# Designs tried in a protein design run: peptides against a protein of PDB entry 4Z63. Part 172

Target 1, 334 residues: chain A of PDB entry 4Z63
Amino acid sequence: LCLGMNDLTGNIPEDLFHLKRLNLLGIQENRLSGSLSREIRNLSSLVRLDVSWNLFSGEIPDVFDELPQLKFFLGQTNGFIGGIPKSLANSPSLNLLNLRNNSLSGRLMLNCTAMIALNSLDLGTNRFNGRLPENLPDCKRLKNVNLARNTFHGQVPESFKNFESLSYFSLSNSSLANISSALGILQHCKNLTTLVLTLNFHGEALPDDSSLHFEKLKVLVVANCRLTGSMPRWLSSSNELQLLDLSWNRLTGAIPSWIGDFKALFYLDLSNNSFTGEIPKSLTKLESLTSRNISVNEPSPDFPFFMKRNESARALQYNQIFGFPPTIELGHNN

## One batch from the design tools (peptide; made by RFdiffusion4, then SolubleMPNN)

Design b2_p20_2_s1 (from b2_p20_2, 15 letters changed)
Fold by OpenDDE base, seed 2:
Structure b2_p20_2_s1 (fold): chain B 334 residues (1-334), chain A 20 residues (1-20)
Amino acid sequence: as target 1 above (334 residues)
Amino acid sequence: SREALREAAYERLQDENLMT
């Protein structure tokens, strides 16, 4: 049953929960309000539940033990409060959990040993506090993790050295400290392709340790951290780099010539730093910037990037990484 | 701010990647 993208108001009719054979319930993008009914437990055949983009409030009901086939739960952009219910945090069937942009709070706890099918986790823009869950690497299929815009104080856990399934990781604006430790740990994530650490590590030094290596790194974003130091030499070994954003830091020294050796680099933002010297001539030889026809055959996840060219201009939404115009931003280096 | 737009963009990125 798909009722998304309407102007439906009020609560879900109780009779809807009598549909025991229902595999898919999509009621997203409505004006549904109140608490999410515990009677969703009656939908024992449910595989997909989408309640996103509504006005739901209260705690998420602890009934997910009665939903043994549930693979997809989408609840982003609601007013949910409290924590993740115990039955949800222990779901063996769940592949995807999206609860982004809610008011969930407390310490984030997931029973990763029970969540054997979890592939994607989005808990960005909530009110979670405390430390990052040390047991996230126990979620052996967990590939995509967004924990941005929470208040995770402290450092990246040492256990994340064992996070082999991790491919996409965002911790933007989460009050993290110790960038040297974070990079030293996350370099062990052999499948890591996308790393976003923007608005953390305030005023720290960007490490220039040649022992750091990110083999499969395609996207690195560490903007607006007020980081000191220079362009890190260890980054030159990330041959698959497609997007680099180190803007709004306090980086100094020259832009190194090896920045032009990244054959797949199509987006570079080094703006609002203190770089000096000449622009490397190698940047003018970037094939990705000169050739329109780079058929990057690899299904790069279609990442919508927002680029605001001018402060007064509306941000242009690009739904595909490939939709980004090849961009070099080196402005405001004094 | 440009930073807020960037953050929002990355959040949306993850949403779409999580959905596909």
Scores: peptide ipSAE 0.023, ipTM 0.678, DockQ to the pose 0.080; fails the geometry check
Fold by OpenDDE base, seed 3:
Structure b2_p20_2_s1 (fold): chain B 334 residues (1-334), chain A 20 residues (1-20)
Amino acid sequence: as target 1 above (334 residues)
Amino acid sequence: SREALREAAYERLQDENLMT
């Protein structure tokens, strides 16, 4: 049953929860309000539940033990409070959990040993506090993790050295400290392609440790950290780099010539730093900037990127990394 | 700020990828 993108108001009719054979319930993008009914437990055949973009409030009901086939739970952009219910945090069937842009709070706890099918987790823009959960690497299929805009204090856990499944990781604006430790740990994530660390590590030094290596890194975003130092030499070994954003830092020195050796680099933002010297001539030779046919053969995960060119302009939504216009931003380095 | 817009853009990025 798909009732999304309407102007439906009020509560879900109770009779809807009698549909025991229902595989898909999509009621997203409405004005549904109140608590999410516990009677969802009656939908024992449910595979997909989408309640996103509504006015739901209260705690998420602890009924997911009665939903053994649930693979997708989408609840982003609601008013949910409390924590992740125990049954949801222990769901063996769940592949995707999206609860972004809610008011969830407390310590983030997932039973990753039980959540054997979890591959995508979006908990961005919530009120989770405490430390990052050390057991996330125990979610053996977990590839995509967004924990941005939470209040995770401290450092990236050492256990994340074992996060082999991790491919996309965003910790933007989560009050993290110790960028050197974070990068030292995350370099062990062999499948890591996208790393977003914006608005963390305030005023720290960007490490220039040549021992750091991110083999599969395609997207690195570490903007608005007020980081000191220079362009990191270790980044030159990330031959698959497509997008680099180090804007709004306090980086100094010259832009190195090796930045032009990235054959797939199509987006570069080094703006609002303190770089000096000449623009490397190698930047003018970037094949990805000169060739309209960016045949990037490997499907980068279709992470839509939003670029707002001007404060007054609508953010252009790009569904694919490839949708970004080739861009070099070097402004405001004085 | 341009930064806040960028963050919001990255968050929306993730939402759309999760919906496909």
Scores: peptide ipSAE 0.022, ipTM 0.661, DockQ to the pose 0.102; fails the geometry check
Fold by OpenDDE base, seed 4:
Structure b2_p20_2_s1 (fold): chain B 334 residues (1-334), chain A 20 residues (1-20)
Amino acid sequence: as target 1 above (334 residues)
Amino acid sequence: SREALREAAYERLQDENLMT
């Protein structure tokens, strides 16, 4: 049953929960309000539940043990409060959980040993507090993780060295500290292609440790951290780099010539730093900017990228990295 | 800040990609 993208109001009729053979319930993008009924437990054949972009409030009901076939739960952009229900945090069937832009709070706890099918987790823009869950690497299929804009604090857990499944990771604006430790840990994530760390590590030094290596890194965003230091030499070994944003830091020194050696680099933002010297001539040799037909058929990270050209402009939403216009931003350097 | 807007944009795009 798909009722999305309407102006439906009120609560879900109770009789809807009598549909025991229902595989898909999509009621997204409405004005549905009140609590999400516990009677969703009666939908025992449910594979996909989409209640996103509504006015739901209260706690998410702890009924997911009665939904053994549920693979997709989409609840982003609601008013949900409390924690992740225990039955949801233990779901062996769940592939995707999206609860971004809610009011969920407390410590983030997932039983990753039980969540054997979880491949995508979006909990961005919530009120989770405490430390990052150390057991996330136990979610052996977890590839996409957004934990941005939470009240996490401290450092990236050492256990994340073992996060082999991790491909896309955002921790933006989560009050994280110790960028050196974070990068030192995350370099062990051999499948990591997208790393977003914006609005963390305030005033720290960007490490220039030649021992750091991110083999498959395509997207690195570490903007607005007030980071000190220079362009990190270790980044030159990330030959697959497509997008680099180090804007709004306090980086100094010259822009190195090796930045032009990235064959796939199509978006570069080094603006609002303290870089000096000449613009490297090698930037004019970037194949991605000069060649028409680079069909980069690479799987785009599931992370949406927003680009604002101007402070007053609406952010352009790009569903895929490849949707970004080729860009070099070097403005506002001294 | 431009950065806060970028983050907001990243978050919105993530929502759409997770729906596909």
Scores: peptide ipSAE 0.022, ipTM 0.657, DockQ to the pose 0.087; fails the geometry check
Fold by OpenDDE base, seed 1:
Structure b2_p20_2_s1 (fold): chain B 334 residues (1-334), chain A 20 residues (1-20)
Amino acid sequence: as target 1 above (334 residues)
Amino acid sequence: SREALREAAYERLQDENLMT
């Protein structure tokens, strides 16, 4: 049953929950309000539940043990409060959990040993606090993780050295500290292609340790951290780099010539730093900027990037990294 | 901020890529 993208109001009729053969319930993008009914438990054949973009409130019901076939739960952009229900945090069937932009709080706890099918987790823009869950690497299929805009204080856990499944990771604006440790840990994530760490590590030094290596890194965003130092030499070894944003830091020195050696680099933002010297001539040789037809057949990171050209301009949403216009931003440097 | 927009964009791509 798909009723998404309407102006439906009120509560879900209770009789809807008597549909025991229902595989898909999509009621997203409405104005449905109240609590999400516990009677969802009656939908024992449910594979996909989409309640996103509504006005739901209260706690998410702890009924997911009665939904053994549930693979997809989308609840983003609601008013849910409390924690992740225990049954949801232990779901062996769940592939995707999206609860972004809610009011969920407390410590984030997932039983990753039970969540054997979880491949995507979006909990961005919530009120989770405490430390990052050390056991996230135990979610052996977990590839996509958004934990941005939470209050995860402290450092990236050492256990994340073993996060082999991790491909896309955002921790933007989560009060993280120790960028040196974070990069030192995350470099061990062999499948890491996208790393977003914006609005963390305030005033720290960007490490220039030649021992750091991110082999498969395509997207690096570490903006607005007030980071000191220079362009990190270790980044030159990330030959697959497509997008680099180090804007709004306090980086100094010259822009190195090796930045033009990235064949796939189509978006570069080094604006609002303290870089000096000349613009490297190698930047004019970036194939991605000169050739219209670079069919990058590589799976684009599934992260929307918002580009604001002007503070007053509407943010342009790009649903694919390839949707970004080829861009070099070097403004507001010395 | 431009950064907040990038975060929001990241969040949305995760949503869209999960739907496709």
Scores: peptide ipSAE 0.022, ipTM 0.651, DockQ to the pose 0.074; fails the geometry check

Design b2_p20_2_s2 (from b2_p20_2, 11 letters changed)
Fold by OpenDDE base, seed 2:
Structure b2_p20_2_s2 (fold): chain B 334 residues (1-334), chain A 20 residues (1-20)
Amino acid sequence: as target 1 above (334 residues)
Amino acid sequence: EREALLEEAFRRREGENLLF
């Protein structure tokens, strides 16, 4: 049953929950309000539930133990409060959980040992607090993780050295500290291709440790951290780099010539730093800027990116990294 | 387009996954 993209108001009719053979319920992009009914438990054949972009409020009902076939739960952009219900945090069938842009709170707790099928988690823009859950690496299929814009004080857990499934990770604007420890841990995530750390590590030094190595890193975003130091030499070994944003920091020294050796680098923002010297001639030879063949078919994060074209503009949403225009921003370096 | 507009309309605050 697909009723998305209408102007439906009020509550979900109770009779809808009598559809015991229903595999897909999509009611997204409406004006549905009130609590999400516990009677969802009656939809025992449900594989996909999409209630996103509505006006739902209250706690998410703890009925997911009665939904043994549920693979996809999309609840982004609602008014949900409380925590992740225990039955949802223990779901063995769930592949994707998207609860981005809600008002969920408390400590983030997932039973990763039980959540054997979870591959995508989006909890960005909530009110979670405390520390990052140390057991996230126990979610052995978890590839995509957005935890951005929560209040995860402290450091990246040491256990994340074992987060082998992790490919796309955002912790942007989450009150994190100790960038040296974070990078030292996350370099062990051998499948990590996208790392977003914007608005963390306030005023720290960007480590120039030649022992750091991110083998498969394609996207690195560490903007607006007021980081000190220079362009890190360890980054030169990330040969697959496609997007680099280090803008709005306090980085100094010269822009190194090796930055032009990245064959796939199509987006570079080093603006609003304190870089000095000449612009490397190698930047004028970037193949990705001269060739029209940007491979649009590469896998991307499930979470969106946002770009401000100017300081006064609203951030534009980009669902794909390749949606960004080829860019070199070197402005406002003094 | 419509999905992005709806998400923006329901978005409570900016500051997630920003490129500056």
Scores: peptide ipSAE 0.291, ipTM 0.768, DockQ to the pose 0.515
Fold by OpenDDE base, seed 1:
Structure b2_p20_2_s2 (fold): chain B 334 residues (1-334), chain A 20 residues (1-20)
Amino acid sequence: as target 1 above (334 residues)
Amino acid sequence: EREALLEEAFRRREGENLLF
């Protein structure tokens, strides 16, 4: 049953939950309100539940133990409160959980040893607090993780050295500390292609440790951290780099010539720093800006990016990295 | 386009995955 992209209002009719053979319920992009009914437990054949972009409120019902076939739960952009229900946090069938842009709170707890199928987790823009869950690497299929815009304190857990499944990771604006430790840990994530750390590590030094290596890194976003230091030499070894944003920091020194050696780099923002010297001539030879058709078919993060053109402007949403225009921003430097 | 507009309309908090 697909009723998305309408102007439906009120509650879900209770009789809808009598549809025991229903595999897909999509009611996204409506004006549905109230609590999500516990009677959803009666949809025992449900594989996909999409209630996203609605006005749902209250706690998410703890009935996911009665949904043994549920693979996809999309609940982003609602008013849900409380925590992740225990049955949801223990779901062995769930592949994708998206609860981005809600009001979920408390400690983030997932039973990763039970969640054997989980490959995508989006909990961005919630009210989770405490520390990052150390057991996330136990979710052995978890590739996409958005935990941005929560109140996680402290450092990236040491256990994330073992996060081999991790490909796309955002921790932007989560009050994290110790960028040196974070990068030192995350470099061990062999499949990591996208790393977003914007609005963390306030006033710290960006490490220039040549021992750091991110072999598969395609997207690095570490903007607006007030980071000190220079362009990190370790980044030059990330030969697959496509997007780099280090804007709104306090980085100094010259822009190094190796920045133009990235054959796939199509988006570079180094604006609002304290860089000095000449613009490297190698930037004028970036293949991705001159002749190369960027392969639009490359895997992208499941979580959105946002770009503000101006401080007063609304952020534009980009669902794909390749949705960003080819860009070189070097403005507002010394 | 429509998805992005709807998500922006429902977005209650800024500062997630921002490019500046």
Scores: peptide ipSAE 0.315, ipTM 0.779, DockQ to the pose 0.495
Fold by OpenDDE base, seed 5:
Structure b2_p20_2_s2 (fold): chain B 334 residues (1-334), chain A 20 residues (1-20)
Amino acid sequence: as target 1 above (334 residues)
Amino acid sequence: EREALLEEAFRRREGENLLF
């Protein structure tokens, strides 16, 4: 049953929960309000539940133990409060959980040893607090993780050295500290292609440790951290780099010539730093800027990016990295 | 476009995955 993209209001009719053979319920992009009914438990054949982009409120019902076939739960952009229900946090069937842009709070607790199928987690823009869950790497299939815009104070857990499944990771604006430790840990994530750390590590030094290595890194965003230091030499070994944003820091020294050796680099933002010297001539030879052969078929994060075109403008949402225009921004380096 | 507009209409907080 698909009723998305309408102007439906009120609650879900109770009789809908009598549909025991229903595999898909999509009611996204409406004006549905009130609590999400506990009677969802009666939909025992449910594989996909999409209630995203609505006005739902209250706690998410703890009924997911009665939904053994549920693979997809999309609840982003609602008014949900409380925590993740225990039955949801223990779901062995769930592949994707998206609860971005809600009012969920407390400590983030997932039973990753039970969540054997979880591959995508989006909890961005909530009110979670405390530390990052140390057991998150126990989610052995988890490749996409957005935890941005929460209050996960402290450091990246040491256990994340074992996060082999991790490919796309955002911790932007989450009150994190110790960038040296974070990078030292996350370099062990050998499948990591996208790393977003914007609005953390305020005033720290960007490490220039040549022992750091991110082999498969395609996207690095570490903007607006007030970071000191220079362009890190370890980044030159990330030969697959496509997008680099280090804007709004306090980085100094010259822009190194190796920045032009990245054959796939189509987006570079080094603006609002304190870089000096000449613009490397190698930047004028970037193949990605001269050839229109940007392969659109590359895997991207499931979480959105946001770009402000102007300081006073609302941020535009981009669901794919390839939605960004080819860009070199070197402005405001005085 | 429409999805982005709907997401923006319900978006409550900035500072998630921002490019500046």
Scores: peptide ipSAE 0.265, ipTM 0.748, DockQ to the pose 0.502
Fold by OpenDDE base, seed 4:
Structure b2_p20_2_s2 (fold): chain B 334 residues (1-334), chain A 20 residues (1-20)
Amino acid sequence: as target 1 above (334 residues)
Amino acid sequence: EREALLEEAFRRREGENLLF
C-alpha cells in the first residue's frame, strides 16, 4: 500500500493494521500526526515501512519483535521522541534503519550482535547524547552510518579499528574531540570510502602523520573545524580521492603539487583557510575536470549532502556525490 | 505549531553534512 506524497492528515486508520498480508506500507510525505500506533505489530508480513516526512510524535512503539520480515524502516523527518525501541535495536531482519531528523534522545544503544542484517543506519539530526556506541563494529554488515548532528561528546571509540564493514561514515557536527585519534582509528576501516567530520575538533591540529593511510578514501569532508596545520601528507596516498573539502579551517602553508595527481578529484574546496604560495600548476591537469568519464554509477552514501550556494541561501540537498558540479574553490586565502 | 514543526523539520534538513 503506497499512499505517499499526499496531503493526508490525522492518524492512520486502525483498520489498516488488519492487513496481515501487507508487505509494504508507504505513507511518507503526508501530514499524518499523533503517535505511530502499536497496532503496526499486526502487520506480520511487513517488509518495508515508510512513515517518513510526517508529523508523527511520541515514542516509536516497541513492537518490532512481531515484525520478523521487516527489512526497511524509514521514519526520517518526524517528531519521534524517546530512544530506539528495544525490539528495533535487536531486530535480526532489519537491513536499513532511517530515523534521521527526529527528536530521539538518550544514549544510542543497538544490539549489534543481534542486528545481523543491518547495512544502513541513519540517525542524523537527533538528540542522542553520551558517547558513540563502542559496539557498532559488531554490526558486521553495517556499511552506511550517519550519526551527524547529535551530541556525542568525546572521541571515536578505539573499537572502530575493527569496523571492517564501514564504507560511508558521517559524524559531522557531533561535538567530537581528538581528530588525531579519530583518524588514527578510522584508517583501519579498510572499506571506508566516505568520511565526513565537519564541525568537530574545534581548533585542533590536523595531523600530518605520514603513517596515516586511507586506502579507499574517495570523499573527505572536514570543513569548519578551525583546524590548524598544513595540507596533510598522508592524504597524498589516497589515490581514489574524488571530493575534498577542508574549507573554513586555519590551515597554512602551500597547497602541495600532489593535489593535482588525484585522477578522480572533481571537487576541491580549500577556501577560507590561510594557505600561501602559488596555485599548483598540477591542478590545471586534473583529468576529472577535463574528461567527462566520471563513472556516475559509483556507490554513494545513503545519507544526503547539503551545499549552500550563498550564505543567505537555503542549502541544496544532494543525494549523490556526483550531483555536485566539478568545483575548485580556493577563495579567501592569504 | 504544525507549520513550525514542518519549518523546523525543513530547517534541520540543512544542518547535516554541509559543504560550505
Scores: peptide ipSAE 0.299, ipTM 0.790, DockQ to the pose 0.603

